# Designs tried in a protein design run: peptides against a protein of PDB entry 6J07. Part 94

Target 1, 107 residues: chain A of PDB entry 6J07
Amino acid sequence: GQRGWFCGSVSQDLRQFWVAEGGTISDPRAADFLFSCDASHPDTLRIYQSLDYIEDNATVFHAYYLSAVANAKIKNSVALGHFILPPACLQKEIRRKIGSFIWEQDQ

## One batch from the design tools (peptide; made by RFdiffusion4, then SolubleMPNN)

Design b2_p26_1_s2 (from b2_p26_1, 10 letters changed)
Fold by OpenDDE base, seed 5:
Structure b2_p26_1_s2 (fold): chain B 107 residues (1-107), chain A 26 residues (1-26)
Amino acid sequence: as target 1 above (107 residues)
Amino acid sequence: DAALEAARAIQEELGKVDNSLVKKLL
């Protein structure tokens, strides 16, 4: 499905792009995709603290993925896996081993 | 949109593993 949940940190433009591409907006429990631009936002923190997330039934992605898709020369060339947004407690170690997240490179 | 279709496929695969991709990045 194409049901997405959006943290309050995600811009209206990205939400509109999602809908324009055929997606729908849903609550986190019904959503197929969870998008956020801020791992520390209260909305996102509630996801991380939910049983669905703790039991690995949910994954949060950085909404910058949608921007990358919108601007890609080849629409299906953007790898969603590069946009996994883990809790803040894990990000430092990831940066140490892999480097800065893709959404941080343009900032 | 082809990108959304690809994203769906990736999400389905990710959901079948115990957050292994994130763990590999640790």
Scores: peptide ipSAE 0.025, ipTM 0.538, DockQ to the pose 0.041
Fold by OpenDDE base, seed 4:
Structure b2_p26_1_s2 (fold): chain B 107 residues (1-107), chain A 26 residues (1-26)
Amino acid sequence: as target 1 above (107 residues)
Amino acid sequence: DAALEAARAIQEELGKVDNSLVKKLL
């Protein structure tokens, strides 16, 4: 399915886009996709601290993915994997190895 | 949307997205 959970850091516009594209909004436990715009937001922190996440059963994605999809000329060109939003404690190392996150780059 | 549909298809095939991709980045 396409059930999504949204951190409070995600705008209503992006939530509406998700629904317009056929998605539904659910609690984190039922969600297929977890979206956030802020790894330090309390909602997202609760995800990172959850058993599902600790047991590698969940992944948080930056909601900018939805914006990228909305604006993409070729929809399949947007790779969800590029929008993984890891906990803050991992971000520095990831930036060192891979580079800045897409949502941090100039548009 | 094709991208969202593709993501859905992958999710259905592989189950819920886990932290495997994160592990590959570390």
Scores: peptide ipSAE 0.026, ipTM 0.532, DockQ to the pose 0.067
Fold by OpenDDE base, seed 3:
Structure b2_p26_1_s2 (fold): chain B 107 residues (1-107), chain A 26 residues (1-26)
Amino acid sequence: as target 1 above (107 residues)
Amino acid sequence: DAALEAARAIQEELGKVDNSLVKKLL
């Protein structure tokens, strides 16, 4: 599916790109994809606290994925899995073991 | 497959290992 939910931290430009690519915007319960630019934003925190997320039935992605897709020479070359946005409490350990997140590298 | 391995590593750190999901996201 192409139903997406967007945290308030995500710019209107990225939302518009999603729609331009054929996506629709929905509430988080109906969404196939959850996008955020801030793991500490209240909207995103509510996702992390939801039963769906706690039971591992939901995944939050950093919205920078959409920017990467928009700018890629080959759209399918961008791997969504590289943009999983974990809760802030887990990010330090992930950076230690895997390295900086992709959305942090070009800042 | 470096991309697959990277995605899997992220899932492991999250305690949410799902190979099917990882493959779909790549």
Scores: peptide ipSAE 0.028, ipTM 0.548, DockQ to the pose 0.045
Fold by OpenDDE base, seed 2:
Structure b2_p26_1_s2 (fold): chain B 107 residues (1-107), chain A 26 residues (1-26)
Amino acid sequence: as target 1 above (107 residues)
Amino acid sequence: DAALEAARAIQEELGKVDNSLVKKLL
C-alpha cells in the first residue's frame, strides 16, 4: 500500500515528497504508514492510545525516514525499521540497548 | 525511489505494519 497518515508535527515539505513519490494521504485508520516527528504531539498520542496501536496492529514511523530517502545520494542505505517512533516511555530503554535514534544523530 | 518501493514491498508481504519490530528492540 501507499496510503500515509501524517501528524501535524510533520512538515509540508515531507508530505509533498510523499505525494511526489506516488503516495496518498489518508486518515490513520485507512493508512498503511503512520508518520510523525514528535511522539508527544497530540495527534501522535491519539495514535498511541488507539485500539489498533494497543493491540500491536499499528506502527508509527519518524518522518525523518522520508528525508533520508529524499537525500539518498548522501546516505548509503535507509531501512524503514530504523525509524520506528515508539511512545516516549519506551524510548529510554531502546536507547540503552541500541543507541540513539537516527534522527537524533543528525541533530 | 528504491528505498520507498522496498518499504512498500515489505508492507505488502507483511499485510500490514504492526509493533513487532518495536518488541524486538526491547
Scores: peptide ipSAE 0.024, ipTM 0.535, DockQ to the pose 0.080

Design b2_p26_1_s3 (from b2_p26_1, 9 letters changed)
Fold by OpenDDE base, seed 4:
Structure b2_p26_1_s3 (fold): chain B 107 residues (1-107), chain A 26 residues (1-26)
Amino acid sequence: as target 1 above (107 residues)
Amino acid sequence: EEELERARAIREELGRVDNSLVKKLL
């Protein structure tokens, strides 16, 4: 199955969608996917400070991914990699080199 | 796992960007 952790910044609607699609909700250590809507939220900051994340064994994704999947004509057409949510301290430089994050762009 | 693999592929692509901060992230 697919186990997900959700930052408190993620709406209940997106959490419910995850479950409706067959996902389960777990603690960060057991989760395969970590979702957040705010890199500066205390919950997310704890992830960034965790050993798993520091050792590159964890990735935080913006929960907007779930919204994109929900609205996609083809479920597998949404690239999860476009929704990697880096720490706030890195976002400015990433935007400079790659461009604005997809969740920051107009629909 | 399929979505995670796709994420890894994108991260690999992003990793080709010549930037120390991006390199550190990926």
Scores: peptide ipSAE 0.042, ipTM 0.574, DockQ to the pose 0.036
Fold by OpenDDE base, seed 3:
Structure b2_p26_1_s3 (fold): chain B 107 residues (1-107), chain A 26 residues (1-26)
Amino acid sequence: as target 1 above (107 residues)
Amino acid sequence: EEELERARAIREELGRVDNSLVKKLL
């Protein structure tokens, strides 16, 4: 399915896009995909602290993915894997190995 | 039609989550 949870940091426009594209919005437990724009937002922090996340049964993605898809000129040109949003404590090491996150490159 | 195409693309991509990448990052 295409059930998504959204952190309060995600704009209503992106939520509406998700629904317009056939998605539904649910609580984190029922969601298949978790979207956030801020790893330090209290909503997202609660996800990182959940058993599902700790046990590697959940993944948080940056909601900028949806914006990228909406603006894509080529289908399948946006890879969801590039939008994994890890906890803040891991981001420095990730940037060292992989480079800046894709949602940071437009800043 | 364009919206339907985007929806299809989203659903397809969401089905290709790379769990190995997650393991590398965490």
Scores: peptide ipSAE 0.026, ipTM 0.521, DockQ to the pose 0.030
Fold by OpenDDE base, seed 2:
Structure b2_p26_1_s3 (fold): chain B 107 residues (1-107), chain A 26 residues (1-26)
Amino acid sequence: as target 1 above (107 residues)
Amino acid sequence: EEELERARAIREELGRVDNSLVKKLL
């Protein structure tokens, strides 16, 4: 199953889309995928501080991925890997190497 | 069904993501 956790920064519409597409919503410990729209939100910060995340057993994705999928005209055209949401302290270096994040470009 | 196709695409993409792959992107 597709179990997802959602930061409080994620709209109810995106949560509903996840469920409509066959996902379920769970707490972060049980979730397979973690979605957030704000790396500085307290919910997301708690994820970054968790042992699961520190030990590389968890990944946070920007929920804009779901919006991109919802609006995509071509199946499989949206790559989840491009929506990894790292802690704020790492984002500047990533932007230097790769460029602005996709969600920053489209918003 | 367009919605079913999108749902399938999401499931397929999620299935390709594991910790090893994700860390390569960072």
Scores: peptide ipSAE 0.027, ipTM 0.522, DockQ to the pose 0.031
Fold by OpenDDE base, seed 5:
Structure b2_p26_1_s3 (fold): chain B 107 residues (1-107), chain A 26 residues (1-26)
Amino acid sequence: as target 1 above (107 residues)
Amino acid sequence: EEELERARAIREELGRVDNSLVKKLL
């Protein structure tokens, strides 16, 4: 699908890009994709606390994915799975074992 | 550690998934 939910931490530019490309914006329950730029934002925290997330039926992705796709020379070279945004409490340990997240590398 | 392992497993799995629908959109 093309339904996306956006945390308040996501810029209007990225939201507008999503819509301009044919996507729609919905509430998190109806969304196919959940985008955030801040795991500590109250909107994102509510996702992590939701039943869908607790039951592993939801995944939050960093909205920088949209920027990466827009700027990629090869459109299908950006893997959505690399942009999973885990809760803040897990990020330090993940970063220790796997390294910096992609959105951090490009900053 | 259990949540960490779940997150890593999900990341690895989704990294291999074909995102064709998103690629069509963007």
Scores: peptide ipSAE 0.086, ipTM 0.591, DockQ to the pose 0.061

Design b2_p26_1_s4 (from b2_p26_1, 11 letters changed)
Fold by OpenDDE base, seed 2:
Structure b2_p26_1_s4 (fold): chain B 107 residues (1-107), chain A 26 residues (1-26)
Amino acid sequence: as target 1 above (107 residues)
Amino acid sequence: ADALARAEAIRRELGAVDNSLVKALL
């Protein structure tokens, strides 16, 4: 199994899906995956400010990935890499280079 | 600039990781 941390911005439904799929919930330092729905949420900001993140040892993913996975049983498989959630200050430049984020399109 | 390059590199590295692989890790 894998360990996941969840920002307070993530719904209980998505957390429950993670657990139903065999995941466990942990603190950020122990987590294999970090999930958030808001780059500006205080919980997520603390991740971005952490040494692990600054030293390139952590990645935050948009929790909408879990919703996409749930629906993939009927539709296409989704790539986790498409759901990287960078700090707000970088998002505009990223959109300029590679287009809008998936969670902005489907939601 | 460095932060942007990092974000893009991570996208490239993880872009091929699909949900099936993630589920296998759970």
Scores: peptide ipSAE 0.128, ipTM 0.671, DockQ to the pose 0.062
Fold by OpenDDE base, seed 3:
Structure b2_p26_1_s4 (fold): chain B 107 residues (1-107), chain A 26 residues (1-26)
Amino acid sequence: as target 1 above (107 residues)
Amino acid sequence: ADALARAEAIRRELGAVDNSLVKALL
């Protein structure tokens, strides 16, 4: 099944959508997917500081992905890769190179 | 194609080498 961890920055509505779609909620170490709406939130910072993340065995995604899926006519048309949420200290440089993040754009 | 390129670019910024997981999720 789909196991997800959620930063405290993620709304209950998005968590409920995850569960409604067949997902379960777990701790970060057990989760297949890590969701956050704020790279600077303490919960997310703990992920970035974890050994799993430092060793590139974890990826944080912006929870706006779930909103995009909820609103999409074809759910699998939403590319999760567009929603990788990097640490705040890297975001400025990333925006310079590849443009604004999807969650920062109008739908 | 654009989705993959974006994911790979972000991974490069993070210093990641293996993007197989991201590719599987696209």
Scores: peptide ipSAE 0.042, ipTM 0.602, DockQ to the pose 0.051
Fold by OpenDDE base, seed 4:
Structure b2_p26_1_s4 (fold): chain B 107 residues (1-107), chain A 26 residues (1-26)
Amino acid sequence: as target 1 above (107 residues)
Amino acid sequence: ADALARAEAIRRELGAVDNSLVKALL
């Protein structure tokens, strides 16, 4: 699907890009993609606490993915999987095992 | 922890998924 949910931490520009590309904005339960820029934002925390997420039926992606897509120079060069945004409590261990997050590298 | 393992697995599994997935859905 093309439905996306956006945390309040996501800029209007990225939301507009999503819509300009043909996406629609929906509530988290109806969304195909969940975007956030802050794992500690209350909106995102509600996702992490939801049954869908706890049951592994939902994934939160860092909205920087959309920026990367917009600026991609090579076709198919942006991997969505590198933009998974896990809960804050897991991020340190994840960085230790598989490296720093892309959105942090570009900051 | 199980949550960490799942998060890592998802990242690895989706790591090869390029932007064509989202573009195709839009």
Scores: peptide ipSAE 0.138, ipTM 0.682, DockQ to the pose 0.060
Fold by OpenDDE base, seed 1:
Structure b2_p26_1_s4 (fold): chain B 107 residues (1-107), chain A 26 residues (1-26)
Amino acid sequence: as target 1 above (107 residues)
Amino acid sequence: ADALARAEAIRRELGAVDNSLVKALL
């Protein structure tokens, strides 16, 4: 799919990169990819509370993935699965099992 | 517990999906 939704927490630069790569921007219902930089942002919280998400038909990814893709010529392979952005209440447990999220490692 | 299991399952399924596949979708 070429359709993406972006939380207000995502920079305009990353949105522009998505479009420059041939993607389109849509509402969450039509989007194939959901991007956010903040699991606690109201836009993202609405996704987590949606029926599509509850029924396992939606996944939120951290928009830092797009930055990594943009620099793929320099860095090794970028796996989308490493950028799943879970609800804030689950992040502590996930960090305990797999370590810090990839978007936190640059800080 | 179910939410955590779901997140981990998705991570396992998509963990091997690299940027080349995403590029092909664009």
Scores: peptide ipSAE 0.132, ipTM 0.674, DockQ to the pose 0.061

Design b2_p26_3_s2 (from b2_p26_3, 13 letters changed)
Fold by OpenDDE base, seed 5:
Structure b2_p26_3_s2 (fold): chain B 107 residues (1-107), chain A 26 residues (1-26)
Amino acid sequence: as target 1 above (107 residues)
Amino acid sequence: EVDYTQPKEYDSLVELQRKLEELALS
């Protein structure tokens, strides 16, 4: 399905794009996809602290994924896995081993 | 309030980091 939850840090434009592409917006528990633009935003922190996330039943993605999809010539050319948004405490080590996140490269 | 974003309070952080790194390489 295409049920998505959005952190308050995500712009209305990206939310509208999600809906325009056939997605729906739901609460985090019912969502298939969780989107955020800020790992330190209170909404996102609540996700990280939830039992679903702690028990590895949830993944937060950076909403920049939607922007990348919108700009892609081929829709399936954008890999969702590149847009996983981990808690801040994990990001430094990931950057060290893999490099800067995609959403940081365009800043 | 418990902050589960800290490694000492998030039991699955080590494994989560591994999974995230693998996914980032894909």
Scores: peptide ipSAE 0.021, ipTM 0.506, DockQ to the pose 0.082
Fold by OpenDDE base, seed 2:
Structure b2_p26_3_s2 (fold): chain B 107 residues (1-107), chain A 26 residues (1-26)
Amino acid sequence: as target 1 above (107 residues)
Amino acid sequence: EVDYTQPKEYDSLVELQRKLEELALS
């Protein structure tokens, strides 16, 4: 089983998909994966302010990853690394160097 | 409290950006 934390910005449907795929839901400190749909949401901001995140021991992923997995024919074809959700202040710089985020392309 | 709307207000953000870019490209 995989432990996941979900920001309040994530829909119940995506949470249910996580559980259906064998995942469990936990608090941020115990979670293996942190999911959010909004870098500016208070829940997500608290993660960014945590020592675990500041010390680079935690990563926040955009929950759109779960939607992509659900819609993919092959689950392993979706790369989790492409769904890293950085703080808002870093997103503009990343877009300039790499391009628009995957979740921004389909939405 | 850290203000994450201003990159210059947090020194470690530069290195964080680099690491995130590398992960995104991998």
Scores: peptide ipSAE 0.021, ipTM 0.505, DockQ to the pose 0.071
Fold by OpenDDE base, seed 3:
Structure b2_p26_3_s2 (fold): chain B 107 residues (1-107), chain A 26 residues (1-26)
Amino acid sequence: as target 1 above (107 residues)
Amino acid sequence: EVDYTQPKEYDSLVELQRKLEELALS
């Protein structure tokens, strides 16, 4: 499926790219993919606090994934798993063990 | 309501971290 929810932190350009690629925009409950650019944004925090997320039935991805796909021009050449956006409190330890997130490396 | 600002308060967050690490490396 290509139903996506977007945090307010995601630019309109990335939203437009999603739609241009055949995606639709929906509320979080109906979405197949949840995109955010800020784990601390109120919209994203509401996702983290939702039952779907707490029960491990939802995943938030950094919207930079869409930018990477756009640049690569081949969707399956970009690993979505590298763009999982965890709650802010977990990010420091993840960086320590794995390294900086992909969306941080280009900054 | 889960407070994700203090991972030490929730054992489940440690497990979540493990899962995220595995997914990130896959």
Scores: peptide ipSAE 0.021, ipTM 0.508, DockQ to the pose 0.073
Fold by OpenDDE base, seed 4:
Structure b2_p26_3_s2 (fold): chain B 107 residues (1-107), chain A 26 residues (1-26)
Amino acid sequence: as target 1 above (107 residues)
Amino acid sequence: EVDYTQPKEYDSLVELQRKLEELALS
């Protein structure tokens, strides 16, 4: 399935694109994909604090992935894994060790 | 440095996220 949850930080345009591509919108517990544009948004923080996330059963992705897919010639050329959105407290060290996030590079 | 951003190299996207976080905390 293609059930997605969206943080309030995600624009309606991106949500609409998700639906237009065959996705549905659900609560985070039922969702297959969790999208956010702000790791510090209260909605996203609730995900990070959830049992599913703490137990490594949930992943949050930056919704910019959807924008990248929309603009790509080949959908599969955009790797979802590059858009994993970790908690804000971890991002600085991740940037230091791995590099800037792809959504930051494109912006 | 090992590239932890390629999902095909991991069992799942969740595992990838976990490894990214572990790397950040190390």
Scores: peptide ipSAE 0.029, ipTM 0.568, DockQ to the pose 0.219

Design b2_p26_3_s3 (from b2_p26_3, 14 letters changed)
Fold by OpenDDE base, seed 3:
Structure b2_p26_3_s3 (fold): chain B 107 residues (1-107), chain A 26 residues (1-26)
Amino acid sequence: as target 1 above (107 residues)
Amino acid sequence: EVDYTQPPEFEPLVKKRRELEELALS
């Protein structure tokens, strides 16, 4: 199912879009999709520290994905894989190797 | 309605996360 969790860093507008598109909002343990706009936010940090994440059973996505979907002219043209939000401690090296994240390019 | 839960894409997403982490640590 389309169950999502949202960090406190995510705007209410994006949460409302998720629900309007058929999604539901749940706690991190029940959610299939974890959305955040800040890897350093305490809510998101708790995800990275969880056993589910450590055991590769959880993935955090940048909530800008939802904005991209909302504004897309072609349905299914936005790739969720481009919005994976890694822990803050890894982002600097990732940017060095493959460039800035998509959500940073539009900010 | 946007379908965010297409089964064929779930495993690739997990794999991509692992690849990013490995990239950072390599």
Scores: peptide ipSAE 0.458, ipTM 0.798, DockQ to the pose 0.250
Fold by OpenDDE base, seed 1:
Structure b2_p26_3_s3 (fold): chain B 107 residues (1-107), chain A 26 residues (1-26)
Amino acid sequence: as target 1 above (107 residues)
Amino acid sequence: EVDYTQPPEFEPLVKKRRELEELALS
């Protein structure tokens, strides 16, 4: 089993997929995976402000990862590392330097 | 069940997060 936390910005469909694939849903402190679709959502902001995140013990992932896995021909070909969701205040500069995030691109 | 990652792989992901933040602040 894999423990995940979901920001309120994540659709019920993606949450259901997580559970259907064997995942469980927990609070952020107990979760291994933190999913969000909006870095500016209050739920996600609380993660960025948490001690675990500040001390580099937590990472937020864009929940589009789950959609990508669901639609992949080879599911283990989707790299979780491509779906790291940084704080909103950093995203503009990141896009300027390396381009749009994968969840912002046409698939 | 989909195996998304193993616990030992979390550290590399955190490092990647840090790299993105460094990129933004550089």
Scores: peptide ipSAE 0.457, ipTM 0.801, DockQ to the pose 0.255
Fold by OpenDDE base, seed 2:
Structure b2_p26_3_s3 (fold): chain B 107 residues (1-107), chain A 26 residues (1-26)
Amino acid sequence: as target 1 above (107 residues)
Amino acid sequence: EVDYTQPPEFEPLVKKRRELEELALS
């Protein structure tokens, strides 16, 4: 099974898609996939401050990944690695070096 | 059912996260 946690910034539609595709929803400690649409949301900030995250045992992904999968002709063609959501304080410098994030380009 | 990254493949994603953060701090 695939266990996911969702920030309050993620729409119910994306959560429903996750479940419809075989995923389950759990608390962030038990989840394998952490989804958020806002790095500055209090729910997501708590993840960045967690021991699991600071010890490099957790990764936050932008939930737009699920939308991209839903709309893709080939579902497995969407790379999860392109949807890593870093803390807001790091995003500006990342954009300067590699450009805008994929979710910013499509939305 | 959508085939998402399996637990054994989670470590490479964490590595990618580290690389992004190091990129920001370099």
Scores: peptide ipSAE 0.448, ipTM 0.798, DockQ to the pose 0.251
Fold by OpenDDE base, seed 5:
Structure b2_p26_3_s3 (fold): chain B 107 residues (1-107), chain A 26 residues (1-26)
Amino acid sequence: as target 1 above (107 residues)
Amino acid sequence: EVDYTQPPEFEPLVKKRRELEELALS
């Protein structure tokens, strides 16, 4: 199954796309996929502070992944691994070493 | 319908997250 949680920063359109593609919506603890568009949003911050995340049992993804999938000619051509959304406090150093995130390049 | 929960894709994602965070702290 595809159980997802959505930060309040994610548009209703992307949430609707998830459901239209067979996904369900659940609370963060039950979700397999955690989507956010803002690492600094209070909803997302609570995820980073959660025991599940600290113990490496959770991963946050930028919701732009869903937009990329929707626009891709080949659905399986979009790599979810490119959309991992790390905590804001780590992003600057990550950008310094490997460049801007994919969702930032398309803005 | 796209299936995002294929086993070959999930474990690598957790590892990738750890690698990014370790990269930031190195």
Scores: peptide ipSAE 0.463, ipTM 0.801, DockQ to the pose 0.248

Design b2_p26_3_s4 (from b2_p26_3, 14 letters changed)
Fold by OpenDDE base, seed 2:
Structure b2_p26_3_s4 (fold): chain B 107 residues (1-107), chain A 26 residues (1-26)
Amino acid sequence: as target 1 above (107 residues)
Amino acid sequence: EIDYTQPASFESERELMRQIEELALA
């Protein structure tokens, strides 16, 4: 069972889906996966400011990953790595060099 | 259950984000 932390920006439906798929919910320090829908939310900002994140020992994912999995015919066909949610200050440069994020295209 | 490991894809994207971050901070 995977341990997940959820920003307050994530809907209860997505949290329930996580649990239904075998996950548990924990505090960010104990979590294996950190989910957020808003890089500017205070909960997420605190993650970006933490030593774990600064030292590259933590990763924040956009919770839309769970929605994409829920709607996919094959659940493991959705790549988690494509849903890395970087700080807002980096997103503009990423869009310029790579393109729009998946959650921006599908929502 | 969902496969959350996907190590190859995850590490590749993580490395890309790291590189972009370094460029942004330079």
Scores: peptide ipSAE 0.145, ipTM 0.704, DockQ to the pose 0.140
Fold by OpenDDE base, seed 5:
Structure b2_p26_3_s4 (fold): chain B 107 residues (1-107), chain A 26 residues (1-26)
Amino acid sequence: as target 1 above (107 residues)
Amino acid sequence: EIDYTQPASFESERELMRQIEELALA
């Protein structure tokens, strides 16, 4: 299935693209995919504080993934894993050791 | 074409996230 939750930081255009591609929109507890454009948004912070996330049963992705898919010739050429959106407290270390995030490069 | 929104894909990304976090915090 394609059940997704969207932080308030995500535009309606990206939500509409998700639905146009066959996805449905649900609450975060029922969603398989959680999308956000801001790790510091209150909606996203609540996800990071949730039991599902703490128990490693949830992942937040940057919604720019959907924009990348929309612009790609081959949809599955865009790796969802490159759009994992970690809590802000981890992002500095990730940038230091691995590099800048894709959404920071393309936006 | 691979359905990128399937649960199996999600599980793979969870593992990738764990690996990235371990690498970043090592």
Scores: peptide ipSAE 0.129, ipTM 0.687, DockQ to the pose 0.221; fails the geometry check
Fold by OpenDDE base, seed 4:
Structure b2_p26_3_s4 (fold): chain B 107 residues (1-107), chain A 26 residues (1-26)
Amino acid sequence: as target 1 above (107 residues)
Amino acid sequence: EIDYTQPASFESERELMRQIEELALA
């Protein structure tokens, strides 16, 4: 199954969409996918500080991915990789070297 | 319904994240 954890920064609407699409909601340790809308939210910061994340066994995605999927004509056309949410401390350099994040462009 | 849990896709995203972070820190 698809188990997801959600930062408190994620709206109930997006959580409900996840469930409607067959996902379940779990604690971050059991979750396969971690969703957040704010890299600086305390919930998300705890993820970044966890051993699972530090050891590259966890990935945080911007929950806007779910919104993009919901609005896409072809759901599989939305690339999850475009929604990787790195720690805030890295975002400036990422923007400089790679470009602005999708969720920022679509706002 | 989207198959979020395809192992190949999931691991690919993890690898992409690592690459992005490495680029950012370089």
Scores: peptide ipSAE 0.155, ipTM 0.718, DockQ to the pose 0.265; fails the geometry check
Fold by OpenDDE base, seed 1:
Structure b2_p26_3_s4 (fold): chain B 107 residues (1-107), chain A 26 residues (1-26)
Amino acid sequence: as target 1 above (107 residues)
Amino acid sequence: EIDYTQPASFESERELMRQIEELALA
C-alpha cells in the first residue's frame, strides 16, 4: 500500500487528494512517503533528526508533488524525485549547484 | 492512482542530494 505521513504544514486539500488517489495516512515510522511544505516546520525537523533519516532510510518530499500530479494531464509525467525536500541548511547550496526547486518555480 | 514507480529519476535526484550534502559538510 501507499502510506503517507504529512507535516502540519501540508494543507488538508493535499491530504485529501492523497487519500482520494488511494493513499492512506500514517505516522512517520509506518509511512512509505513523508510529505512536507516547510523544511523548517517542527514536524519536519523531527524527521530530519530521526534515526531513520540519519541512516538514509527516510526521504522527505515536498507536498507540492501532489498538487503537480493533480494538475497534470498524465499523472505519471511528474517525477517524485524532483520533489525531494532537504533540510533548510542544505537548500542554498543545492540551489547554487542544481537550480531552484520546482515548488519555488510554479507558485 | 498515483504512479510512484519512477526509480531512475528518484535515484538520480537522491544521489545528487547525497553528493551535495557531502560537499556542504566538507
Scores: peptide ipSAE 0.147, ipTM 0.704, DockQ to the pose 0.136

